# Peptides against a protein of PDB entry 6MBK: the designs that were tried, part 122

Target 1, 240 residues: chain A of PDB entry 6MBK
Amino acid sequence: GFEMVNFKEEGFGLRATRDIKAEELFLWVPRKLLMTVESAKNSVLGPLYSQDRILQAMGNIALAFHLLCERASPNSFWQPYIQTLPSEYDTPLYFEEDEVRYLQSTQAIHDVFSQYKNTARQYAYFYKVIQTHPHANKLPLKDSFTYEDYRWAVSSVMTRQNQIPTEDGSRVTLALIPLWDMCNHTNGLITTGYNLEDDRCECVALQDFRAGEQIYIFYGTRSNAEFVIHSGFFFDNNSH

## One batch from the design tools (peptide; made by RFdiffusion4, then SolubleMPNN)

Design b2_p13_8_s4 (from b2_p13_8, 6 letters changed)
Fold by OpenDDE base, seed 3:
Structure b2_p13_8_s4 (fold): chain B 240 residues (1-240), chain A 13 residues (1-13)
Amino acid sequence: as target 1 above (240 residues)
Amino acid sequence: MPLFPISRVFLDV
């Protein structure tokens, strides 16, 4: 019903290969295909996760390290997905001096500085952990963990993380959703949910799409400032 | 189907 296409201005997205009607379930992703905090706990990162309080407290950092470990693993199940991710981002962690200087006149500057400081502190902490902790010895990133690696992983998670229910539905956890996160954004309503009975993410069409049209989804209501800080772009049709 | 929020906010402690 759809295919991945590189669009001129928007980059990679999904295009309909047939007519799709509004509210039609056109895309679903089973839990087993997701990168989650739980899959991180069940990976080579698991032993370290069990011993580090920050990894346990901050699921987004756990996802970042999970992403780095899987990227460094040539036989990782998620290699096809990871290869679709940008190698660099246009987010604040990648801003040059002139871009930061432009933001000095905006309220976003404090958030940018906080993001820089927090990311640097986290890197310094985990660099020491990776070098000294016994459970870090088997990590594929043991001898190759740079700030650039961490910046990339943090930016990947920042731009792509989602809240989903745990398997038993009792709590929420964080996940990267392959294939689904290729959809570009438009104004509208949230049309993605989680089906616990079938244990999968489900996306229904926001509107009718004809064969050959790009399929858009709504990421949620955010200010343009929030999009810049967290996603690195402005959205002209943003209703917020 | 139950909807879940999409949150791409990277919050730190």
Scores: peptide ipSAE 0.033, ipTM 0.723, DockQ to the pose 0.578
Fold by OpenDDE base, seed 4:
Structure b2_p13_8_s4 (fold): chain B 240 residues (1-240), chain A 13 residues (1-13)
Amino acid sequence: as target 1 above (240 residues)
Amino acid sequence: MPLFPISRVFLDV
């Protein structure tokens, strides 16, 4: 019912290949296709994860490293997904000086500065970890772990992380949802949920889409401050 | 591609 298309200005998105009616379940993504904290634990990152308190405490950082490890792995299952991710983001970490100066007039500036500080500290911490920790030696990013890499990964997770239930539904975990997160944004309502019975993310159409039209979803309302907060940078005060 | 966080709390369906 849809196909991936590289749209001008918007980048990759989904286009309907048939008419889709509002509220129709047109897209679902099984858990096995998701990049999750659990998949990070089960990856090459697993041994390090098991011994690093920050990775354990901050699922968003675990996902960021999961992205970096998988990106550096030619045979990664998620290579097709990772290759569709933007190389740069409209996040504060990519703001130019003038953009930051503009934000100085807003209440979000303190959170932005905190984001900068936290990201820098996290990078410094993990740079040391990668260089010194025994379980980091086998990571494919050991000789290629720049701040730009980390900034990209953190921003990727910041813009794409989702809370989903664990398999047993007892807790929540974080996930990147391939294919689904390619949908570009429009105003509307949240139309995505998780079906525990079928163990999949499910998205229903926000509106009618005709064949050939781009399929949009609503990302939700986010302020700059909320953007930073929802990234999880303030979740763990023990963030190094 | 998301411009903003699409971070969502999924509703159990």
Scores: peptide ipSAE 0.032, ipTM 0.704, DockQ to the pose 0.117
Fold by OpenDDE base, seed 2:
Order: structure tokens, then sequence, then C-alpha cells
Structure b2_p13_8_s4 (fold): chain B 240 residues (1-240), chain A 13 residues (1-13)
């Protein structure tokens, strides 16, 4: 019912291969396909996760390292998904000097500097952990962990992380949702939920899409400033 | 099917 396409201005997105009606369940992603904090714990990262307080406290960082470990693993189940991710982002961590200078007169500059500082500190910490911790020896990134790697992973998680229920529905956890997160943004209502009975993410169509049209979803109510800081783009039709 | 929020905020320490 859909295919991944590289759109000129928007990058990768999903295109309908048939007519899709509004409210039609056109896309679902089983839990087993998700990259979650739980899958991180069950991966090669698990032993280190169990021993590092920051990984345990910050699920987003756990996802970032999970993503890096899987990227560095040739036989990773998630290789097809990882290959669809951008190699670079338009998020603040990738801003050039001129872009930062432009923001100096805005309130956004404080958030940008905060991200730089925090990301650098996190990298320094985990670089040491990876070099010294016994459980890091099994990580495929043991001998190749650069700031660029970490910046990419942080940006990937920042732009794509979602809150989903745990398997028993008692709590919430963080997840990257392959295939679904290829949908680009438009105004509307949230049309994605989690079906606990079938243990899958489900997305219904926001509107009618004809064969050949790009499929869009609504990421939620956010200001353009929030999109810039957390998603790296402005949306012209954003009402906020 | 409960809707779940999309939280793309990267929390920093």
Amino acid sequence: as target 1 above (240 residues)
Amino acid sequence: MPLFPISRVFLDV
C-alpha cells in the first residue's frame, strides 16, 4: 500500500501505491520491529546498560547507543532501517558557525549552546566508559566511537523517539518506530496509537491519499521553535 | 487503540 521514496525537498518519505481512505489502518509495526530501551537491554549493550547509571536513567541515551551498536553490526536486524536514516541532520548539533551566529540574537541560542555542552559532556563520559568498562569490550563500536557518531545517534533519537506502552501496558517506554517514522509531517490530528492486544503500533490515515501521493502524519502540536530545536525544520503551515 | 504522544525532546543532564 506504500513505498519509500526520496522526495526532492523533504527527503525520504512514504508514497501511497494505492488509494487510501481517511481513517484506514494502512500501517502497523509490531513491537518486535521497534528499537526500544528493552531491546537495547536485550542486545550486546545489555551488560553495559546493567552497570551504567546514566544509561539506566536516560532512556534516550540508551537508544542512541543501541542505534550505534546496531549500525556497527553488519548482521543487525535493524540494518535496513538504519540505512534509511539521514547521515546528517538539520538539528542544532549540526549548525554551522554562520547559523549559530544568526541565532545569537534569539532565545534559541541558549538551547543550542546547552545541547552542544550537554552532548559534549555525554560523549566525554561515555568515551571513557567504553574505553575502560569490561562490558564495553563486546561492543562493536569499542575501537570506533567518535563525537560524530554520538552526534548522529543523539540527533537520530532526538528527532525520532516516541513514547509507547510497555508490553504489559503498565508503564511507558521509549521507541524508534521503523517505517512509520519515514512519514513526513503535516497539520492535523494524531492518528497513531498502540494496539496492546496485537502488540503493535498502528497508524490510520489522516486524510484521503490517492495512489502516488505522499503520506503525511501529524507529529503533534508544536511551535516552529520546538520543531527547529527538536526536529530541525520549520513548517510553514504550522499554526504555532 | 490508545493514542500515544510523540515525544521527540532529547532530555539532557
Scores: peptide ipSAE 0.039, ipTM 0.752, DockQ to the pose 0.557
Fold by OpenDDE base, seed 5:
Structure b2_p13_8_s4 (fold): chain B 240 residues (1-240), chain A 13 residues (1-13)
Amino acid sequence: as target 1 above (240 residues)
Amino acid sequence: MPLFPISRVFLDV
């Protein structure tokens, strides 16, 4: 038992409504609730996806556009999830000039510039695609696709994407995991995996939580987390 | 954080 709560400093999180014991399976999210590359293919984005080689080749971009399309759709199933997402991020794409200047003396500057250039190029490419491709006409973002939109979607995906198995378990795909990613972070082990038998993401408690306490998880390699397939959990003792 | 690389060759096609 848990409930969504808006915590003052951390934003939305989950609070226990009962005592939860360590290693207890307290949270699971069926595949049908996930935003995946497959759900993108099955959405209004599907026809365009089927004809754009970049969307097909880069699942993270497909997720970004899936997120944008659903955000622009008032009746989207994922509206409640999307409304919990930050409107801005502390990612390099949002860095101010002073932050960039500071980074010039660090090892991070090359990656920041590369990310910025790639994102700008992608935006320019897809702006043209959205304006000219026949299958883009029905997209809810047809007449409203700004760099700010794309920056937000890219940042959302980069900070929240996970690797999960495909439905048949033959490959891995990318997913945003609603409800689960509302858990705020603490140091510890990755206690999340994917149960293919029940076709759901499963999270066990990192520690004991008492009723009324916020439930924390360890994000680990959150921005591209790899889940254990079939049975078990991916445990990482690395500090992040 | 993962990057979103896209080649110039890809953009030119």
Scores: peptide ipSAE 0.032, ipTM 0.705, DockQ to the pose 0.038

## One batch from the design tools (peptide; made by RFdiffusion4, then SolubleMPNN)

Design b2_p14_3_s1 (from b2_p14_3, 6 letters changed)
Fold by OpenDDE base, seed 4:
Structure b2_p14_3_s1 (fold): chain B 240 residues (1-240), chain A 14 residues (1-14)
Amino acid sequence: as target 1 above (240 residues)
Amino acid sequence: MEALNTIPRVIPVL
């Protein structure tokens, strides 16, 4: 019912190949297709994860490293997904000095500086870990772990991470949701949920879409400052 | 170590 298309201004998105009605379940992604903290633990990253307190404590960083490891793995199951990810982001971590100066006039500046500081600290820490930890020797990152790589990974996670239930529904975990996160954002209501019975993320159409139209979803309510911090853009029609 | 100041989207349970 949809296809991936590279839209000129918005990048990759989903286009309807048939008419889709509002509230129609048009997209679902089984857990097995998600990049999760659990899949990170079960990957080549697993041995290091089991020994590193930061990876264990910070699921978003675990996802970032999972993403980097899979990107560096030509036979990764997630290669098709990773190839659709932006190579660069408009997040604060990519801002030039003038852009940061502009943000000084906003309430977001302190959070931006915090992101810079935290990201730099994390990179420095993990650079040392990758160079010195025995379990890091098996990672395809040892010779290709630059700040740019890390910045890309954390920005990818920052813009795309989701909290989903664990398989038994007793806890929550973090996940990247392939295919679903190809949908570009619009104003509306959240139309995505997790079906525990079928163990899949489900998305129903926000509105009617005709064949040939881009499919948009609502990723949730955020302030413009939060959009800048997490997604790198201001949303004009955002009421918050 | 300080966390990245990121807030994940919450996917509600159906």
Scores: peptide ipSAE 0.499, ipTM 0.839, DockQ to the pose 0.892
Fold by OpenDDE base, seed 5:
Structure b2_p14_3_s1 (fold): chain B 240 residues (1-240), chain A 14 residues (1-14)
Amino acid sequence: as target 1 above (240 residues)
Amino acid sequence: MEALNTIPRVIPVL
């Protein structure tokens, strides 16, 4: 139904190989294919996770380290996914001096500084942990853990992290959703949900797509917008 | 295409 394509300016995306109708379930990703806090716990990072309060408390950081460990592992199941990720991002952590100077005239500057300080502090903390903790010795990043590595991983998570239910549906956890997050963004309604019965993330088509067209989805808003729940999906009340 | 998302996207339960 679709194929991976490198689109100019948009990077990797999905292209329809057949006609896809609106609301058609065209894409699903089983839990076992997701990068989750749980998969991080079950990876080489697990022993360290079990002993580090920050990794335990901050799932986004756990995912960042999961990404770094898997990236450094040639035989990682997620290598094909990781290779599709950008090497750099348009996040505040990558802003140049002129961009930061421009932001000084805006309200965003405080958030930029906060992110920078927090990321730097986290890096300093985990650099020490990786150098000194016994369970860090087997990590593939043991001898190579730079700020650039951490900045990349944190930015990857910030741009792609999702909240999904745990297997039993009793709680929520964080996940990166391979294949699904290759869809480029367009305005519309949220058409992705989690099917607990089949234990998979499901995406239905936002609109009709013809064979050869790029498949776009709406990832939702980043504001405190109102949503309408309909047929298990969340729909944004606002046009964005 | 990725967007800055300091708050995780919520994938609703179906």
Scores: peptide ipSAE 0.504, ipTM 0.850, DockQ to the pose 0.288
Fold by OpenDDE base, seed 3:
Formats: sequence, C-alpha cells, structure tokens
Structure b2_p14_3_s1 (fold): chain B 240 residues (1-240), chain A 14 residues (1-14)
Amino acid sequence: as target 1 above (240 residues)
Amino acid sequence: MEALNTIPRVIPVL
C-alpha cells in the first residue's frame, strides 16, 4: 500500500510501502469519505442550505461552509483530513501589498481585485446571514465567523475542489477528496476516475513505484498565470 | 501539494 509522510521540501505526500506497478489500482476513496455538496446538505448546515439561495446556487461556497462547520466540530469525521490542510495559502487572497504591486503591471491585477471584492462581499453577506437567520443558531461557527476563517475555507476549496458524478450518475456535484489530494503533482496523464458501480474515486499508478518512493500523480496542466487567476484545466478523455 | 482548482478538476466517469 502507501503511507502518509511529511517530505522536507514538498510537505505531506504519499510513500509506497511496497512495489506498485504502472496502471495498478493503488488508491480508492468511497463516496462516504468525500466532503461533497450532498454531505453539506446532510450536515448541521442543511437547514440553512435549504433556505439560502447563494448556498444552493454556488456549490463551492457550500463546501467552504461545510469545511468551516466540520473544522469547528471536535467530533467531526473529517477532523483527521482537515488537520492536514494548510493554515495559510499562497493564493491571491493572501497576497501582501508588495506582491500585489508586482501584479499591477499585468492583466492579472483586475482578476485579483475582482476576487478580493467578491470574497469580501460574500463574507459580508454571510456574516449577516449567520447573525440573523434562525437556522444559523446551531452552527458551531455562530459566534466565531471571521474574514480569516472565510478566506481560509474559500482558498481550501479553490485549491482542492473536484467535479464528480452524483450517486445516480445523472448530474455532477463538487467534492473534496481526502487522502487522494495528499499526492504531490508530476507531469503525466490523468490516472484518476470515478467508478459509479462501486461508488468510489479510483486512482491507478502513473508509473512503477518501488517501496519507499514517493507516489506522484498528474492533476492536470497548470500555468503560473492560472495559479494566480481562475485556472481552467482541459483534459483529453483518455478512456482507460 | 495543493493545486488551485478555481475551476474544479473534472474526475471522469470510468
């Protein structure tokens, strides 16, 4: 199998505990272990979700609030996963004044400002909702909802969100995929898919890995510009 | 390492 290891330069990653062959199914994550829009609906957030149009329309924001509620819940099933997430991110929402100044000469500055403005507006809206809405009273974040909390949750979702099928395969939903998203990135081909029959996310090995080697996967083509701005990944459906 | 998924990664159906 594999084990979680803190690598000196790359942070947390997965290390092979035995020899793994290319194309071997070495990692799978059942739906019940995923943080999804559906699990958000079924959580303490559910009553508020059912009454708030923005949570219903924007699955990424629903995931952000789901993440915040679970983080604030000591007995949350996802505590082990949440504790592996960074406390801060190298994303535009965390840029200091000097970092923003370097972007002023680029077209990216408008997208950065838009992201700041949108995030601030969302925070202001939901701060009011959390303070006034009856279904917010039972949320563990009721008395502790700061901009820093919201910035962290939005950035966590922004860096880790995935589109997966619904249980019946009729629609798509958003998910965070614990354990799988611990793999560090390398160049290659997409080796992850969703098995609807077994209702799980499946990852096959990109190459041979020996016992003791770090396991890398390909998350998709990234540009540095897309890292700063909304990055779109286009993958050719290599049907394996 | 975290990749910014401002656009969600599409996990294909197998």
Scores: peptide ipSAE 0.499, ipTM 0.849, DockQ to the pose 0.299; fails the geometry check
Fold by OpenDDE base, seed 2:
Order: sequence, then C-alpha cells, then structure tokens
Structure b2_p14_3_s1 (fold): chain B 240 residues (1-240), chain A 14 residues (1-14)
Amino acid sequence: as target 1 above (240 residues)
Amino acid sequence: MEALNTIPRVIPVL
C-alpha cells in the first residue's frame, strides 16, 4: 500500500504503491508499536520513572527519555522508527543567532526564549539525576547524555507527541505513533482516530492518491506561529 | 521547574 521515501524537500514521507481512494483505511498502528508513557514505564527507564517526580508529572519528558534510551539501545524494537526521525529540527531550540534576531520583532520571541530557558534547566536537572540516581546506572545513556541529545529528544516529542486513550479508554496518555507520523502535512480534515476495539490508531486517506504519489495527512488546525513553536514549520495554506 | 511549551495533538476516539 505504501513505502517510505526520502523526498528532497520534505525529508522522509510515505509514497503510495497502489491507488488509494479517499476515506480508505490505508494505515493503522497497533498500540504495541507506539511509544507511550506506559511503554516508557515498562522499559529500562521504568525504575527511574518510578522515583522521579518530574518524569511522572511530565509525560512529554518521559517520552523524551524513552526516545533517548531506545536510541542508545542497539536491539531496541523502535530502532527502525528512530532511524526515520530527523537528526535536527526547525524548532526554536535549533534556531541560529540570525533567526533569533529576526524573531525579536515578533511575538514568538518570548516563547522561543522560554523554550531555551526551560530546556536548559531541565537538562541540568536530569544530568544530575542521571549522574547520581541509583536507578540511572543501567540506562544506556548513563555515560553519554549531552544537551544535544536532550534537545533532539525534546524536539522530537514536541513535534510528534499525540494524546491517545489508554487501553481501557478511561483516561488519556501521550504517544509517538511510528509510521503514521511519517506522513507529511497538508491542509484538510483530520482523518485519524483511535479504534479502541481493535486497540490501534487508524488513518483513512484524506483524498485519492495514485500509485507513486506522496501520501499527506492533516495533523490539525494551528496558527503558523503555533506550527513554528510546536511543529517547526510554516504552512502557507494554513487559515490562521 | 517550568514545563515545556508543547501541545500534543489529540487523536479522537472512534
């Protein structure tokens, strides 16, 4: 139905290998393939998670450390997914001096500086935790935890995190959705939902796609400012 | 510690 392709301008995306009709269920991802707060708790990070109040309070940071631990694990189940993630992002944490200077004339500058400050503080905190906490000793990142690592993981989560239901549907949790999040964004309607009966994320085609065409999805309505801050890009056809 | 300014996408239940 589809294949991963490295598109020159957009990076990795999905290309149709056959004709796909609008509203056709072409992509689904079972819960077991997702990177979630629960999978973080059940991983090598679990013991530390159980003892650190910030990991427990901030699911996005838990996911960031989950990513880092799995990236540092050569036999990780998620290695194929992690290898598809960008090495760098267009998020504010990666802005160059000239880009920051340009943003000084915009309302976004305060959010950019806030992200820098918060990320730096979090890194400093967790660097100390990783160096001193007994449950950090078995983490594969124990001897290699740089700001660049943390910046990457935080940016990965920032751009890709989703709220999904828990298995019983009683609560919500945070998840990265492999394969699905390889679809590049276009304007349209949300065509993704979570099927609790089959316990999977399901995506139906936004439009007809012919064999050989890139498959796009709509990730939701946001202002360009919100996309810059949270997704790292501007979308020209965005209504905001 | 201040929270990161991140907003997750909401995947609706079907």
Scores: peptide ipSAE 0.513, ipTM 0.840, DockQ to the pose 0.886

Design b2_p14_3_s2 (from b2_p14_3, 7 letters changed)
Fold by OpenDDE base, seed 4:
Structure b2_p14_3_s2 (fold): chain B 240 residues (1-240), chain A 14 residues (1-14)
Amino acid sequence: as target 1 above (240 residues)
Amino acid sequence: MEKLKVIPRVIPVL
């Protein structure tokens, strides 16, 4: 098996509790344990989601609000997962003025400014929605919805969202994958897939790991610049 | 610079 460990330099990661062989299926996460757009729709957020066009159109924002609602819910099933999330991120939304100034000489500055502008606009919109919409009255975040909260949630989703198949495999949806996303990254091949028959995300070991070793996976080759460019804005094609 | 995770990550169907 594995255990969650807080590594001083890398934050939370997974450590092997036994020897794990390369290509061994060591970790799987059933759909019911994922934070998905569908779980957001089925949560306390569901009534608001059903009436808000932005939540419906932008699955990443739906996940961000789902994350905030669950964080604000003491009895949330996902509390153990949420508690393992970073409190801050090395994303553009957390850049200090000097970091932004450094980027002013780069083409990336336009994407950074776009991200700031979009996030601020979204916050302002949803602040008003939460204050005025009848279906927002029951949200646990109603009295605690700051820009910092929104920035955190958006950054959490931005850094952790995955495209997975819908249950019927006909479409894709967005998901946060608890436990799996606690694996720190290394260079290698993608060893994670979605098993539709068992309705679970499956991860096989990239290499042999000994008992006591940290388990690493490969998340892909995208640069930090590509991360900024892709801004986490995914239109939920599910509006069809 | 810590490699920011690829987002969205596409989890392929097996």
Scores: peptide ipSAE 0.415, ipTM 0.766, DockQ to the pose 0.299
Fold by OpenDDE base, seed 5:
Structure b2_p14_3_s2 (fold): chain B 240 residues (1-240), chain A 14 residues (1-14)
Amino acid sequence: as target 1 above (240 residues)
Amino acid sequence: MEKLKVIPRVIPVL
């Protein structure tokens, strides 16, 4: 077992409530609990999604809008998850002038500028869509769609999105994985997979954890440049 | 936890 804990410096994480052995299946998340492109299509966003080419082409943007719609919905099933998300991120979209200046010495600066420019363009496009499209009138964000909202949602998806199989396993889709994504990151091996038979994401323990220890997982290898572009971090423990 | 991603993590099929 595990529990959600607010750790100093690391924010929310998972703590073991019992001893967990390496390779033990300690966490699983059924598809029905995931925020996916499919759940976005099946939500209040569905009518707009069916008519907007960018939402259809860019699953990450569909997830961002899904996240915004659910955040703005007091009765959303995902409210408990959304409340665990950071209000701000260390991603390039949140960089202050000094951080941008520091990045000017790196190859990442061009990607940071590109990301910022693309995000601003997307916001401007969708602001107009939300204001003018008939199917946007039912969205809970209709009268509350700011750049800050969009930046937050894009950054949330950017930092948390996963590629998972579709239900039939024939294709891939994008998902946010609640509960699982509360595990803080450490170096190691990938210990998460998708079980198509049971239609769930499964996570086995990277190592032995004692009762009371924080549970860490390895989210995958990223270059420092990728971490900067993707996460705003130079990960000190990144061996790549 | 703030997560480090822009490239979607690939969750492998088991």
Scores: peptide ipSAE 0.420, ipTM 0.787, DockQ to the pose 0.338; fails the geometry check
Fold by OpenDDE base, seed 2:
Parts: C-alpha cells; sequence; structure tokens
Structure b2_p14_3_s2 (fold): chain B 240 residues (1-240), chain A 14 residues (1-14)
C-alpha cells in the first residue's frame, strides 16, 4: 500500500508502505471519488450551472466553482482531498511584482498578463452572478467569494485538471483525481490510464519502490514554458 | 512545492 506524507521540501506526496514492483497496479481511483464536471452538475452548483452559459462552456471554471463550493461545505465528501491542496500556488496568478518585472524581458509576459486579465474578468462576472442569480443563494460561498478564493480555485484546477472519458466512453470530461494527484512528478513514461469496464483511473508503478520510498509518477511531457504558464515552475529535468 | 501539474492531462483509455 501507500500512505500520505508531508515531505519537507516537496509537500504532500505518497510513500510506499510495502515494496511495489514496476508495472504493478498500486493505485486506482473510482469515478465516484473524482471531482468532475458531472459531479459539479450534480452538486449544489447544479442549478446555477444549468443556467450559466460560461459554466456550461468552460469545464475548468465549473470545476473551480465546484472546488470552492465543496471547500466551503464542512460535510463535503472531498474535504480530506481539499485539505491536501496547496493554499497558494507558484503560478503566474501569484507572481509578485519582482517576478513580473523579471518576466518583462521574456515572451511569457504576454501570457501572464493575459491570464491575469482573463481571471480578473471572470471573477468580476461571477461575483455579479453570485450576488444576483437566484440559484446562487444556495451556494455556501454566497457571502464569501473573494478574488483570492477564485484565484486559488482556478490555479488548483489549472494545475490538477485531467481529461478523462465520460462513463459511456463517448466523450471526454474534466476531472480532478484525488489521491492520484498526490504523487509528485518525475521523468518517465505515462503509467496512468482510465479503465472504462471498472470505471476507474488506474496507475501502475513507474519503477520499483521499496517500503518507505516516495512514489513518483510522470504526469506527461510539457515544455518549461508550459510548466511556467500552467504550473508555475521550471522542471530542470524536463526534456523540453 | 506545488505539484506542478500539466494542463489538462489526457488520461488515456485502457
Amino acid sequence: as target 1 above (240 residues)
Amino acid sequence: MEKLKVIPRVIPVL
């Protein structure tokens, strides 16, 4: 098995509690445990979702609001997962003035400013929606919806969202994958897939792990520029 | 450290 551990430098991760062999199916997450666009529709957000064209068009924003609603709900099923999420991110939305000034010499500055402007516009829109829409009165965030909340939720989704198949496999949807996304990243091959027959996300071990070792996975190949813009970091061992 | 996760990752169907 494995356990959640707070590593000093890496934050939360998974540690093996026994020896795990390469290619061993060590982790699976059933659909019912995922935060999806569908679970957002089926939550307290559902009535608002059904009437807001932006929530319907932008699954990532739907997930961000789902995350905020669940965070604000003491009895949320996802509280244990939400508590594992960072309180702040190293993404462009969190850049300080000095970091932004440094980026002025780079091509990334345009993307950073675009992200800021888009996020601010989205917040302003949804602030008004939450204040005025009848279905927003049931949201636990009705009286507590700040830019900081929105920035956090958008950044959480931006850094953690996955495309998974719908239950029937006919389309793709967006999901946060609890427990699985606690694995820290290393270079390697994709070892995660979605099993439609069992309706679960499955992860096989990238390598042998001994009892007590941290379990790493490979999240996929991205450029350092994409990591900065979308994930807020440079990965030194990134091949791109 | 923030787990820098790549936007949006495609989880392949098995």
Scores: peptide ipSAE 0.411, ipTM 0.780, DockQ to the pose 0.323; fails the geometry check
Fold by OpenDDE base, seed 1:
Structure b2_p14_3_s2 (fold): chain B 240 residues (1-240), chain A 14 residues (1-14)
Amino acid sequence: as target 1 above (240 residues)
Amino acid sequence: MEKLKVIPRVIPVL
């Protein structure tokens, strides 16, 4: 077993409550518990989604709006998950002027500016949509949709989104994976997969963990540039 | 928990 713990240096994480062996299936998350593009379509956002081309074309934005709608909904099934999300991120959308200046010496600066510009444009577009579209009237965010809200949601999705198969396995979709995404990252091998038969995300232990140890998983190899652009972090052990 | 994620992580089909 495991438990959610707020670690002093790393924030929320998972801690083993018993010894877990390497390759042991210790965590699984059924599709019904995921925040997906499909769950967004099936939510209060669904009517707007069905009529907005950007939401339809950009699953990450659909997830961002799904997060915002669910966050604004006191009775949301995902409230316990949403409350565990950071209030701020170290992503480029949160960079201060000095951080941006530092990045000016890197090739990443163009991507940072592009991301910032795109996010601002998206916000402006959706602000108008939320104010004017008939299907936006029922959205809990209608009266409170700030750039900070949008920045947070986009950053939450950016830092947490996963590509998973559709239920029939014929396509891919985007998902946030509650509980699983509470595992902090370490170097290693990917130990997470999607079981289509059981319709669940499955995670096996990367290594032996003792009772009381934090459980880490490997989210995959990323370049430092990619981490900066999408995560705001440098990963020193990238051999690339 | 600072989640370092860039592109959608591909969760492979098992």
Scores: peptide ipSAE 0.404, ipTM 0.781, DockQ to the pose 0.336; fails the geometry check

